Peptides against a protein of PDB entry 4XPM. Designs and how they scored, part 44

Target 1, 160 residues: chain A of PDB entry 4XPM
Amino acid sequence: VMLHSKNVKGFLENTLKPYDLHSVDFKTSSLQSSMIITATNGGILSYATSNNDVPKNSINEINSVNNLKMMSLLIKDKWSEDENDTEEQHSNSCYPVEIDSFKTKIYTYEMEDLHTCVAQIPNSDLLLLFIAEGSFPYGLLVIKIERAMRELTDLFGYKL
Target 2, 67 residues: chain B of PDB entry 4XPM
Amino acid sequence: DIKGTIAFDTHGNVIESTGVGSQRIEDIGDLSKVTLDAEGFAQVQGDSLLVHLYKRNDITLAVYTSA

## One batch from the design tools (peptide; made by RFdiffusion4, then SolubleMPNN)

Design b1_p12_5_s4 (from b1_p12_5, 5 letters changed)
Fold by OpenDDE base, seed 5:
Structure b1_p12_5_s4 (fold): chain B 160 residues (1-160), chain C 67 residues (1-67), chain A 12 residues (1-12)
Amino acid sequence: as target 1 above (160 residues)
Amino acid sequence: as target 2 above (67 residues)
Amino acid sequence: MLDWTPLLERIA
């Protein structure tokens, strides 16, 4: 089944949900943002945000969207650099993974006080990007994005 | 009695933490170097707490107890 | 995915 824009948006919104382990006293905050961006230009194809308190068309919303665009571009640039840097690919910030025989990498990046992670959707021109608060542990963030990636098989091999 | 927990991956990054474990993230460096038995278990005596380790599928869980 | 039962049983 082909993923449509609405389906992708809904998927990203679902990824925002916090991790809540009921068996132990551990719970995370919601992700701040979840995005699919182009690996070529860092353009946002789809996004979701947990900030629902900003009025539409307000200056705060515009600033928020602009900030999101800036972050996506910065992360895309860093990702592009790392994909051409053997040393960075062997750092603790890089997680090589394989999903259904497709190989990709998950990178973690500190953006100011935020915790982010990004991964190329296998064999595609697309990146999946999570942005969380600094309290969100990186190890869990990596697991979260890997699991999310496994649900995006329809986008594997997608070329612009 | 469990005083806290830390779960971390092979990169030394935290997955989850509870109780006193949340305040002892710096222990991961040393805990990651502990040799585990054939079943993936180990115990390490800390300052005032005993740390129980279990590793499976590249994830390590540390449980802090008083004894 | 994370199953801590083996450890919990061991330290119980």
Scores: peptide ipSAE 0.305, ipTM 0.919, DockQ to the pose 0.707
Fold by OpenDDE base, seed 3:
Structure b1_p12_5_s4 (fold): chain B 160 residues (1-160), chain C 67 residues (1-67), chain A 12 residues (1-12)
Amino acid sequence: as target 1 above (160 residues)
Amino acid sequence: as target 2 above (67 residues)
Amino acid sequence: MLDWTPLLERIA
């Protein structure tokens, strides 16, 4: 089934949910944001945020969206740089992964006090981007984004 | 008696932690260097706690116990 | 996500 805009939005919203393992006393916070952006310009195609306390069409909403735009652009730029840097691709901040014979990379980036993770959707012009609080462990964030990306096969090979 | 746990990946990044493990993230560097047996287990005595290690599918779990 | 059973059984 082909992903529609609302389906993508709902998917991203679902990724915001915290990790909670009942068998042990470990629980994360919700993701701050989850986004699909273009690898070319860092433009936001779809996004979800855990902060729903902002009134619609308010100044705070505008600021929030603008902040996401800024972060997406910055992360896109860093990702682009790393994709052209062999040393960065071999650092501990880069996780090469393979999904159904498609190869991609997961990068972790510290953005001020936030933990971020970005990955190119295989063979596409799209990036999946998770933004979490600093308390969210990177190892789990990587696992989370990998598993999420496995559910986006409809976007594999998507070209702008 | 389990005092805490740390799970980490091959990059040394935390996956999850509980109890005293949450306060011993710095141990990952040393724990990652421990040689495991054929079944993926090891034990390391540190300070007053015993660390039990288990690695499977490139994920290492460390469990801290008093004995 | 993690299966603790093997280790828990060993240290039990």
Scores: peptide ipSAE 0.306, ipTM 0.920, DockQ to the pose 0.799
Fold by OpenDDE base, seed 1:
Structure b1_p12_5_s4 (fold): chain B 160 residues (1-160), chain C 67 residues (1-67), chain A 12 residues (1-12)
Amino acid sequence: as target 1 above (160 residues)
Amino acid sequence: as target 2 above (67 residues)
Amino acid sequence: MLDWTPLLERIA
């Protein structure tokens, strides 16, 4: 299976959209970032970010990208540790899920003032990573990433 | 009249909150222990507000009202 | 995504 960068980028951009619950007065902010990274070394294969007011090729853009690289690596490391820790897999920060008979886990991590969640795309070398503001509820973040994962069946089993 | 809401999952993590519900996240512990009827509904009288509960697909919504 | 209609209608 070939990873199509443009298609993945568009998908990630769509995940940035806020959740608006019309039945009650509740609306989230947009995700700060959405990424697909490697489970092996935390390298970013594709990403989308809100706040696109930063000029391209500017020093501010470079700093922003570097920050994403740092966060992705840190989260990958935490994920790797938790995948080898039975206790962490049974904490309230771990959500075992099954999608089309494929099993994976969703982890939530607090990164400074940000709320993040990460999940391995089933049987793949890839992780899906969402980064949101601290006002974004963890429970909703988990639901969001699970539903997003269901749209990535073409990446199930993807090996680097 | 609705004064606020809290939605939470089976882990006790917040999915959404509004109004007074945003200030009463600590109620989740007690609300999660409430026995629901066959249709997933319950009512619990709080200190000053009535809490209406509905659980479906492992998600619980609590709605706070004055009566 | 989430449907709270059953509860909202019941308490209306």
Scores: peptide ipSAE 0.336, ipTM 0.860, DockQ to the pose 0.656
Fold by OpenDDE base, seed 4:
Structure b1_p12_5_s4 (fold): chain B 160 residues (1-160), chain C 67 residues (1-67), chain A 12 residues (1-12)
Amino acid sequence: as target 1 above (160 residues)
Amino acid sequence: as target 2 above (67 residues)
Amino acid sequence: MLDWTPLLERIA
């Protein structure tokens, strides 16, 4: 079954929701952004942002989209470099994971004051990218993106 | 009496923290080096707090108690 | 969600 663009957008919006432990005094902020981008050139195929106060077609919206494009490209470049660097794949910033017998890697990158996490959707030309505030723990961010990818099986093996 | 907690992964990255644990993230480096028993448990005496460790599925929980 | 029951039982 193929995911439609509308369904993907809604999925990404849902990933923005904060983590809140009901039993203990721990909660996170919402993700700043959640995106599916191309592994080839970092192009954004779909995205969601928690800042919905920006009017559509405004200069501020254009600036925000441009910022996302820039971050997407930078993260894709860093990801590409690390995928070709064995030592980087054994650093604390790389998490090898297996989902339904498909292998992939989750990387954490600090972008200015933001915490980011990126992972290749298994056997695909697509990357899933989370951008969060610096207060969002990396360990939790990794768990979050892994669980999110488990819900994107329809995109496994997707080629551009 | 629990004073706080820290959960962290095998990379030393925080998953969650509460109470005094939120102020002791720097302890992860030392806690990650503690030898656990066959059941995945350990205890480490801190400054004024006792740290209880439990590791399962590559996640370590540190619980800070007064005794 | 993480299950800390084994540790909580031990330190109780």
Scores: peptide ipSAE 0.299, ipTM 0.919, DockQ to the pose 0.731

Design b1_p12_6_s1 (from b1_p12_6, 5 letters changed)
Fold by OpenDDE base, seed 4:
Structure b1_p12_6_s1 (fold): chain B 160 residues (1-160), chain C 67 residues (1-67), chain A 12 residues (1-12)
Amino acid sequence: as target 1 above (160 residues)
Amino acid sequence: as target 2 above (67 residues)
Amino acid sequence: IRDYLKELAKLY
């Protein structure tokens, strides 16, 4: 079973929704962006953003997309460096996880005033990337991306 | 009387915070060092508040009460 | 309190 691009887009859009703990007075903001990018070049294969008020083909949209491209590349570069750095893999910014016997790592990165986390989809050439406001706690962001990744089993083992 | 909560992971990163807990994020460092009992519970007296701790599956929950 | 903590912990 393959996850089609349209389905991926919808999936990413759903990840944007804020986390709301109904039993306690805690609710996050929506994610700013959610993306699937290539681990090799940081190219964006699919993305969703919470800012949907920008008209298509506008200068603002172009700038927004360019910003996402830049962020994805920067995060990919940092991820690549960390994957080749034993010390970074043992830092508090790295969460080793196992999903259905597949091992991967979740990294948290502060990008200016934003909180981000990225994880390689198990055994694939793809990365899942969440970008949130600085008010979004890292611990919850990690949980969110782990749970999201568990829903992307169709992409496990995907090679470019 | 619950005054707030903090949940944090084994890396010391916040998962959630409410009430006075949102203003006590710096407590995580000390709370993470508290020895828990066999069931995963502990109590720590803080700044006029009592902190109730419970750890399960690498997540620690702290509840602040007046007593 | 212990029971409350256990229930809250299930949220995560």
Scores: peptide ipSAE 0.672, ipTM 0.946, DockQ to the pose 0.859
Fold by OpenDDE base, seed 2:
Structure b1_p12_6_s1 (fold): chain B 160 residues (1-160), chain C 67 residues (1-67), chain A 12 residues (1-12)
Amino acid sequence: as target 1 above (160 residues)
Amino acid sequence: as target 2 above (67 residues)
Amino acid sequence: IRDYLKELAKLY
């Protein structure tokens, strides 16, 4: 069963929510962006951002979207390179994971002052991408994207 | 009395930090090398604080106390 | 303290 675009958008919006561990007085910022992109060319299929103060069709919105496009392309390129690099796959920036017997990898990338992580949706042509502020710890970011990916089983095996 | 916490994964990446733990992220390198007992616990003297360690699965939790 | 650690660990 294929997820509808609006369902995917809502899912991504939900991933933006901060992690709140009130019992130990720990809370993160919201994710800056959450995206599903193509593994082939880094094209954005769906995205959500925490910045809702930008008027629609404004120059700022255009710049924001363009920035996301640029980041998605850059991260896709890094991911593609790492998928063909054994050493990178064994670095601290790569987390092999298994979800329902499907194997994938989570990569963490520092993009300027931002913390990002990306993972191929198992057996698909799609990547899930989280972009967070530098204060968002990588270990938690990895956990977050893994848990999110477990909710995207409908996209497992999706081919363009 | 708990002064702070750090949780980190097997890659040495922070999961969370609170209190004095937020100022001692650099401790992860040494803490990750500590030998744990059969139940996954250890104690390490770190500067003026005592660090209580517990590892479950792939996550290590460090709790800083005065004693 | 061990019990506390165990409980905290369950949060992750």
Scores: peptide ipSAE 0.671, ipTM 0.945, DockQ to the pose 0.854
Fold by OpenDDE base, seed 5:
Parts: sequence; C-alpha cells; structure tokens
Structure b1_p12_6_s1 (fold): chain B 160 residues (1-160), chain C 67 residues (1-67), chain A 12 residues (1-12)
Amino acid sequence: as target 1 above (160 residues)
Amino acid sequence: as target 2 above (67 residues)
Amino acid sequence: IRDYLKELAKLY
C-alpha cells in the first residue's frame, strides 16, 4: 500500500476541526496540529496545523516545523517507552481500543500546556498524533482520535 | 461553557483532570459525599462555578461550568 | 451536559 501524501494531508486537515457535541451546547477548539509520524524514528510523514497565516518558506514556518519535529520525536519516545512498560499500559492514560478486530492503544500526554494523544495505526509502523490546547478535554480527544483512526483502514498494516 | 473536569475513583484518587479541575482536586473530598439521583447525576454549587456530577460504576466525573 | 458526562464516562 502506497502512502499518498496529498490524500493524507487533506485527511489530517479535516481532523483539525473542533469536536462538536451535537446533543449539548458544547464545542471544542480546533486542534493545533494533526500528524502522522513513524513509530520507529518519530519522523513526520504528514502534518496539518490550524495556523496557516505563516508565509511559506519563511523563518517562522521553519521554526514552526522544527517545533513539530521536536514534539513528534518526544511523543514517539514516550510512546515507545510505554509500549514496553506493562504498568504504563494499565495506567489511566492508556486506552485500549479495537477497530474492526484490530487492536491498538491510545495514549494521552501532557506537553507543557498542551494536550496530546497518540495511537499506533493498527499493525503499522505509523502513529497518529493530535495536539490540542489545554482546554481540550482528554476524554474527547481520545474519542476524536479513535473515530479518526477508523477512517484510516488503508494504512492498517502499513510497514516502512 | 465547560471550564474544567475531574475524574476520580471510589477512593478519591484522581484519574484525570482538565482546565480548572486541575486546580480544584481538593474538591473531591466534598464531591464524593454528594448524594446522586437514581441516574447517577447531581449538581453542586461551588463558589463561582457549578459542578455537574455523574457516577458510573466506580468512576465519578465532575464537570465545572459557569452556570 | 448529561450527554457529555455519559459520553466521557464510557472511556473509563
């Protein structure tokens, strides 16, 4: 299976949208960033950000991308450690889920004042990563990423 | 508008907190004593915020709102 | 708000 950058980019941009609870008068903020990264090295394969006002090829854009690279690497490292720690897998920050008989885990991490969650795309070398403001409840963030993962079945089993 | 949340177990241990809930962990002691209705819900006025409670099984959720 | 609470509770 080939990873199509354009299609993935568009998908990630759509995930930036706020979580809207239609049954109640509550709507979250947009995600700051949405990324697909490698589970092996934390390299960014595709990303989307809510701030599109930065000029292309500018120093500000470079700094923004560098920040994302740093965060992706840090989160990948945390994820890797947790995947090798039985105790962490049973913590309240780990959510085992099953999508169409495929099992994976969603982890939540606080990164400074940001709320993040990450999950391995089932049986793949890829991680889906959401970064949101601290006002974004972790519970809704987990639900959001689970539902998003259900739309990435083409990436299930993807190996680098 | 939701200002924050706390999730805690029957022992009063924090499972998760967000927003203003992260700064109001001490409320768990009082919240755990609140009588819930038959569906597991309650509302408690706490200073300037209204606390909405819901208990399912061994987990209690507290959501803080302005009203 | 009750629906919100119920939805969140499903994660625990």
Scores: peptide ipSAE 0.505, ipTM 0.711, DockQ to the pose 0.388
Fold by OpenDDE base, seed 3:
Structure b1_p12_6_s1 (fold): chain B 160 residues (1-160), chain C 67 residues (1-67), chain A 12 residues (1-12)
Amino acid sequence: as target 1 above (160 residues)
Amino acid sequence: as target 2 above (67 residues)
Amino acid sequence: IRDYLKELAKLY
């Protein structure tokens, strides 16, 4: 069993869907972006965005991709720093989690007015990254990325 | 007779909020300190609203009622 | 209201 590129893309697109409790008057916005990036360089291996109104090969599309690249690099750098900082690992912005006996950490970062969270796919060279609007609660964002991570077991232990 | 809800995690971060709960996010600090009974429940009087608390699996749910 | 709380908690 292997995750193909199309499967990963589809998976990430599915994570964009808003959270809706149905029976309760609560619904979030869609995630702005969902990405799998390299922990080494912050390179984007796969991504999905909720803004599909950008024409293909347009300047706006190029700018959007460049923005994602920049954010990925910045978040990767912050993540790398925190992974080497014991104090940051014990802050309220760090959620240690265990999935199938694999340990990882979920970090929340505010990027300008956006709410983001990132987590290393267990024992891998990959990071899963969610970017949401500021109205998206961090607690829910953490739950969302944890649950998503549980569906990426095929990538556990993936090395570049 | 529910006026609103708040759900929050052990870090004090919001998971969801509805109704009056959306306007009372600042209550999380105090609510997180409330001692729960053996079943995970508690009630606290706040302002004109009664807050019903229930914690399960590191998630605390607060429901606001008028009485 | 305890039963209601329990049911609501299952949503998360």
Scores: peptide ipSAE 0.668, ipTM 0.946, DockQ to the pose 0.823

Design b1_p12_6_s2 (from b1_p12_6, 8 letters changed)
Fold by OpenDDE base, seed 3:
Structure b1_p12_6_s2 (fold): chain B 160 residues (1-160), chain C 67 residues (1-67), chain A 12 residues (1-12)
Amino acid sequence: as target 1 above (160 residues)
Amino acid sequence: as target 2 above (67 residues)
Amino acid sequence: IREFLEKLAELY
């Protein structure tokens, strides 16, 4: 099993799209970022961002990437702690889910004014991470990441 | 005659909200405690609004109407 | 309104 960087990148970019019910007066903002990171070190394997107005190789781009690296590391650390904390696993911030008989957990974390959620790709060394604005409802964010996870079955069991 | 909606999950987290529902997120606590009928429906009289509830697959939808 | 509720619920 090999990761195809372009395919994964395109997948993550697609997850950025806002949720729109069309028939009702409800539409979200786009996700700020969508990433696949390592569960071991929080390293970013692939990412997509909604802000594409940053010039290439600019200081702003570097800062943006550095910010993502920092957030990834922080969320990875929090996730690792929670995975070793029975109480946290039973909080309202933890959603146990099962996909094709594979079990995983979705965690929601508030990072400053941002709404985030993270989930381990089942039996893998990888985490899927969504970062959204504070206006993005957590319940919908959880549904979104669960549905996205169902499309990543090729990564189930992936080990570094 | 719909004034707004709220959809929420079993954790009490919002999935979506529209109209007056967006201003009544705090109602989720009480709405989550309402006993539904065998088909997953209920009606709750609020202040000046009637709340129609429907739960399916762990998602509860609340629709606010004037009557 | 039940039918309407069911229809809306299908959107989630």
Scores: peptide ipSAE 0.330, ipTM 0.931, DockQ to the pose 0.822
Fold by OpenDDE base, seed 1:
Structure b1_p12_6_s2 (fold): chain B 160 residues (1-160), chain C 67 residues (1-67), chain A 12 residues (1-12)
Amino acid sequence: as target 1 above (160 residues)
Amino acid sequence: as target 2 above (67 residues)
Amino acid sequence: IREFLEKLAELY
């Protein structure tokens, strides 16, 4: 299986778009970040961020990337712990889901004032990670990441 | 005359909220316990608002109206 | 109101 980095990044950028329900007066903020990371080390394979005002190769950009690296590692660690904890897997923060007969779990984690959601891409060594503002409802975040994973079938079973 | 809405999942987590619903997130606990009819509907009388409930595919939608 | 609820539910 070939991972097309440019295509994946474009996909992640699209996930940043806010949810807008026109029938009711409800619209979310954009996701702050969307990432694919390794389940083994929490390394970032691809990412997108809604803050594009930072000049390329600037110190601010480097700091932003470093922040993402830190977040990915922290969330990976939490995920890894939960995957080895039956109690956490039965908490309200864990959503067992099935996509095309593949089973996976979606976890929600509050990181400071941010709302995050992470899920293992089915049968893969990869995690999909969304980071949103605290105003982004967890229930919607779960739906969003589930639907996003349904579009990543090419990554199902991907091993490093 | 809709005053607000709440949508929530089986975990009690909010999917969306608008209007007065945004101020009544705590209602989810009670609303989740309401017995729905065969079609997935129910109505619950609140203090001053009527709550219309509909559940489909593990998502519950609550709409608040004045009457 | 039921029809309205059903239509809204389709959006989720």
Scores: peptide ipSAE 0.419, ipTM 0.937, DockQ to the pose 0.858
Fold by OpenDDE base, seed 4:
Structure b1_p12_6_s2 (fold): chain B 160 residues (1-160), chain C 67 residues (1-67), chain A 12 residues (1-12)
Amino acid sequence: as target 1 above (160 residues)
Amino acid sequence: as target 2 above (67 residues)
Amino acid sequence: IREFLEKLAELY
């Protein structure tokens, strides 16, 4: 299995797009961030952010990246704890799902004023992570990440 | 006359809301307890609005109407 | 209304 960083980043950028229900007057904000991180250490393998107005190599960019690193680590830690906690796996914050006969779980986490969800890419050492504003409904966020994960079959079984 | 909508999952989390539904998120608790018919439909009278319910594939839709 | 609900449900 080969991780193609450019292709993955483009994919993640597409996930940032807001969800728009054309039949009803409902549209979300864009995701703040979308990432693939390691399940072992929370290291960021690929990421996309909606805030693209920050110049490269600027202090603001560095701070932004550092913030993502911090959030990814925190979420990974929480995910790891929940994966080892039977009660947490049965909470309303855990969605067991099956994709092409592969089982995984989607967790929702509130991080300060942000809504996040994370899921292990099936049988892999990778996590897919969405970070959204607090106005983004959790139920929709779960649906979004599940559908996104279905497009990452090439990463199923990926081991570091 | 549709006044709003709410969609929510089996965990009680909102999927979408519009109109008056956006102001009635707290209704999910009660709506989730409503017994649906064999086709997955129900109606609940509340406040000044009628709530039309439909559940399919673990997603419940609530549509608020004036009548 | 039922038909409307069913159509809406297809969006999810």
Scores: peptide ipSAE 0.420, ipTM 0.938, DockQ to the pose 0.862
Fold by OpenDDE base, seed 2:
Structure b1_p12_6_s2 (fold): chain B 160 residues (1-160), chain C 67 residues (1-67), chain A 12 residues (1-12)
Amino acid sequence: as target 1 above (160 residues)
Amino acid sequence: as target 2 above (67 residues)
Amino acid sequence: IREFLEKLAELY
């Protein structure tokens, strides 16, 4: 059963929320972007961004979308390469995880001044991608994407 | 008296940091090598501060205190 | 301090 596109969009929007650990006075920024892309060509199936100040159909919006497309493609390419590289899979940038007996990997990538992480939705042709500011710690980013992926069980095994 | 905190994972990546901990991220390398007791605790003297360590699962928490 | 550490650890 595939999730409705509207539901996926809402899910991704929810992932943008900052992490707030008030007990120790720690709070992150919101994620810059959250995306589901194809593992085959990095095409964006759904996305959410924290920047809501851009008028629709404006040049700035177009540039923003184009930037996301570019980043998605770049990250997909890096992911694809790493999936075929044993050393990269054993680096500190790769987190093997298991969700409900399904195995996947979370990769962290520094993209210019941004912190990103990407993970294949288990047994699927889809990748979940988080883009955050450089102040967002990688360890927390990994935890965040893992927890998010646990809520996407309906997409497990999805093939294009 | 707590002066700050650092939480980090088994890859040495930061999960969170507060107070003086935010300025001592470089300590993670050494802290990750500290031998913990059977309950997952340790104490390490670092500069002028005492670091209290606790590891549970794959997360290590460091709390910096004056004593 | 140990109890404090344990409580904090539960937040992650």
Scores: peptide ipSAE 0.408, ipTM 0.936, DockQ to the pose 0.851

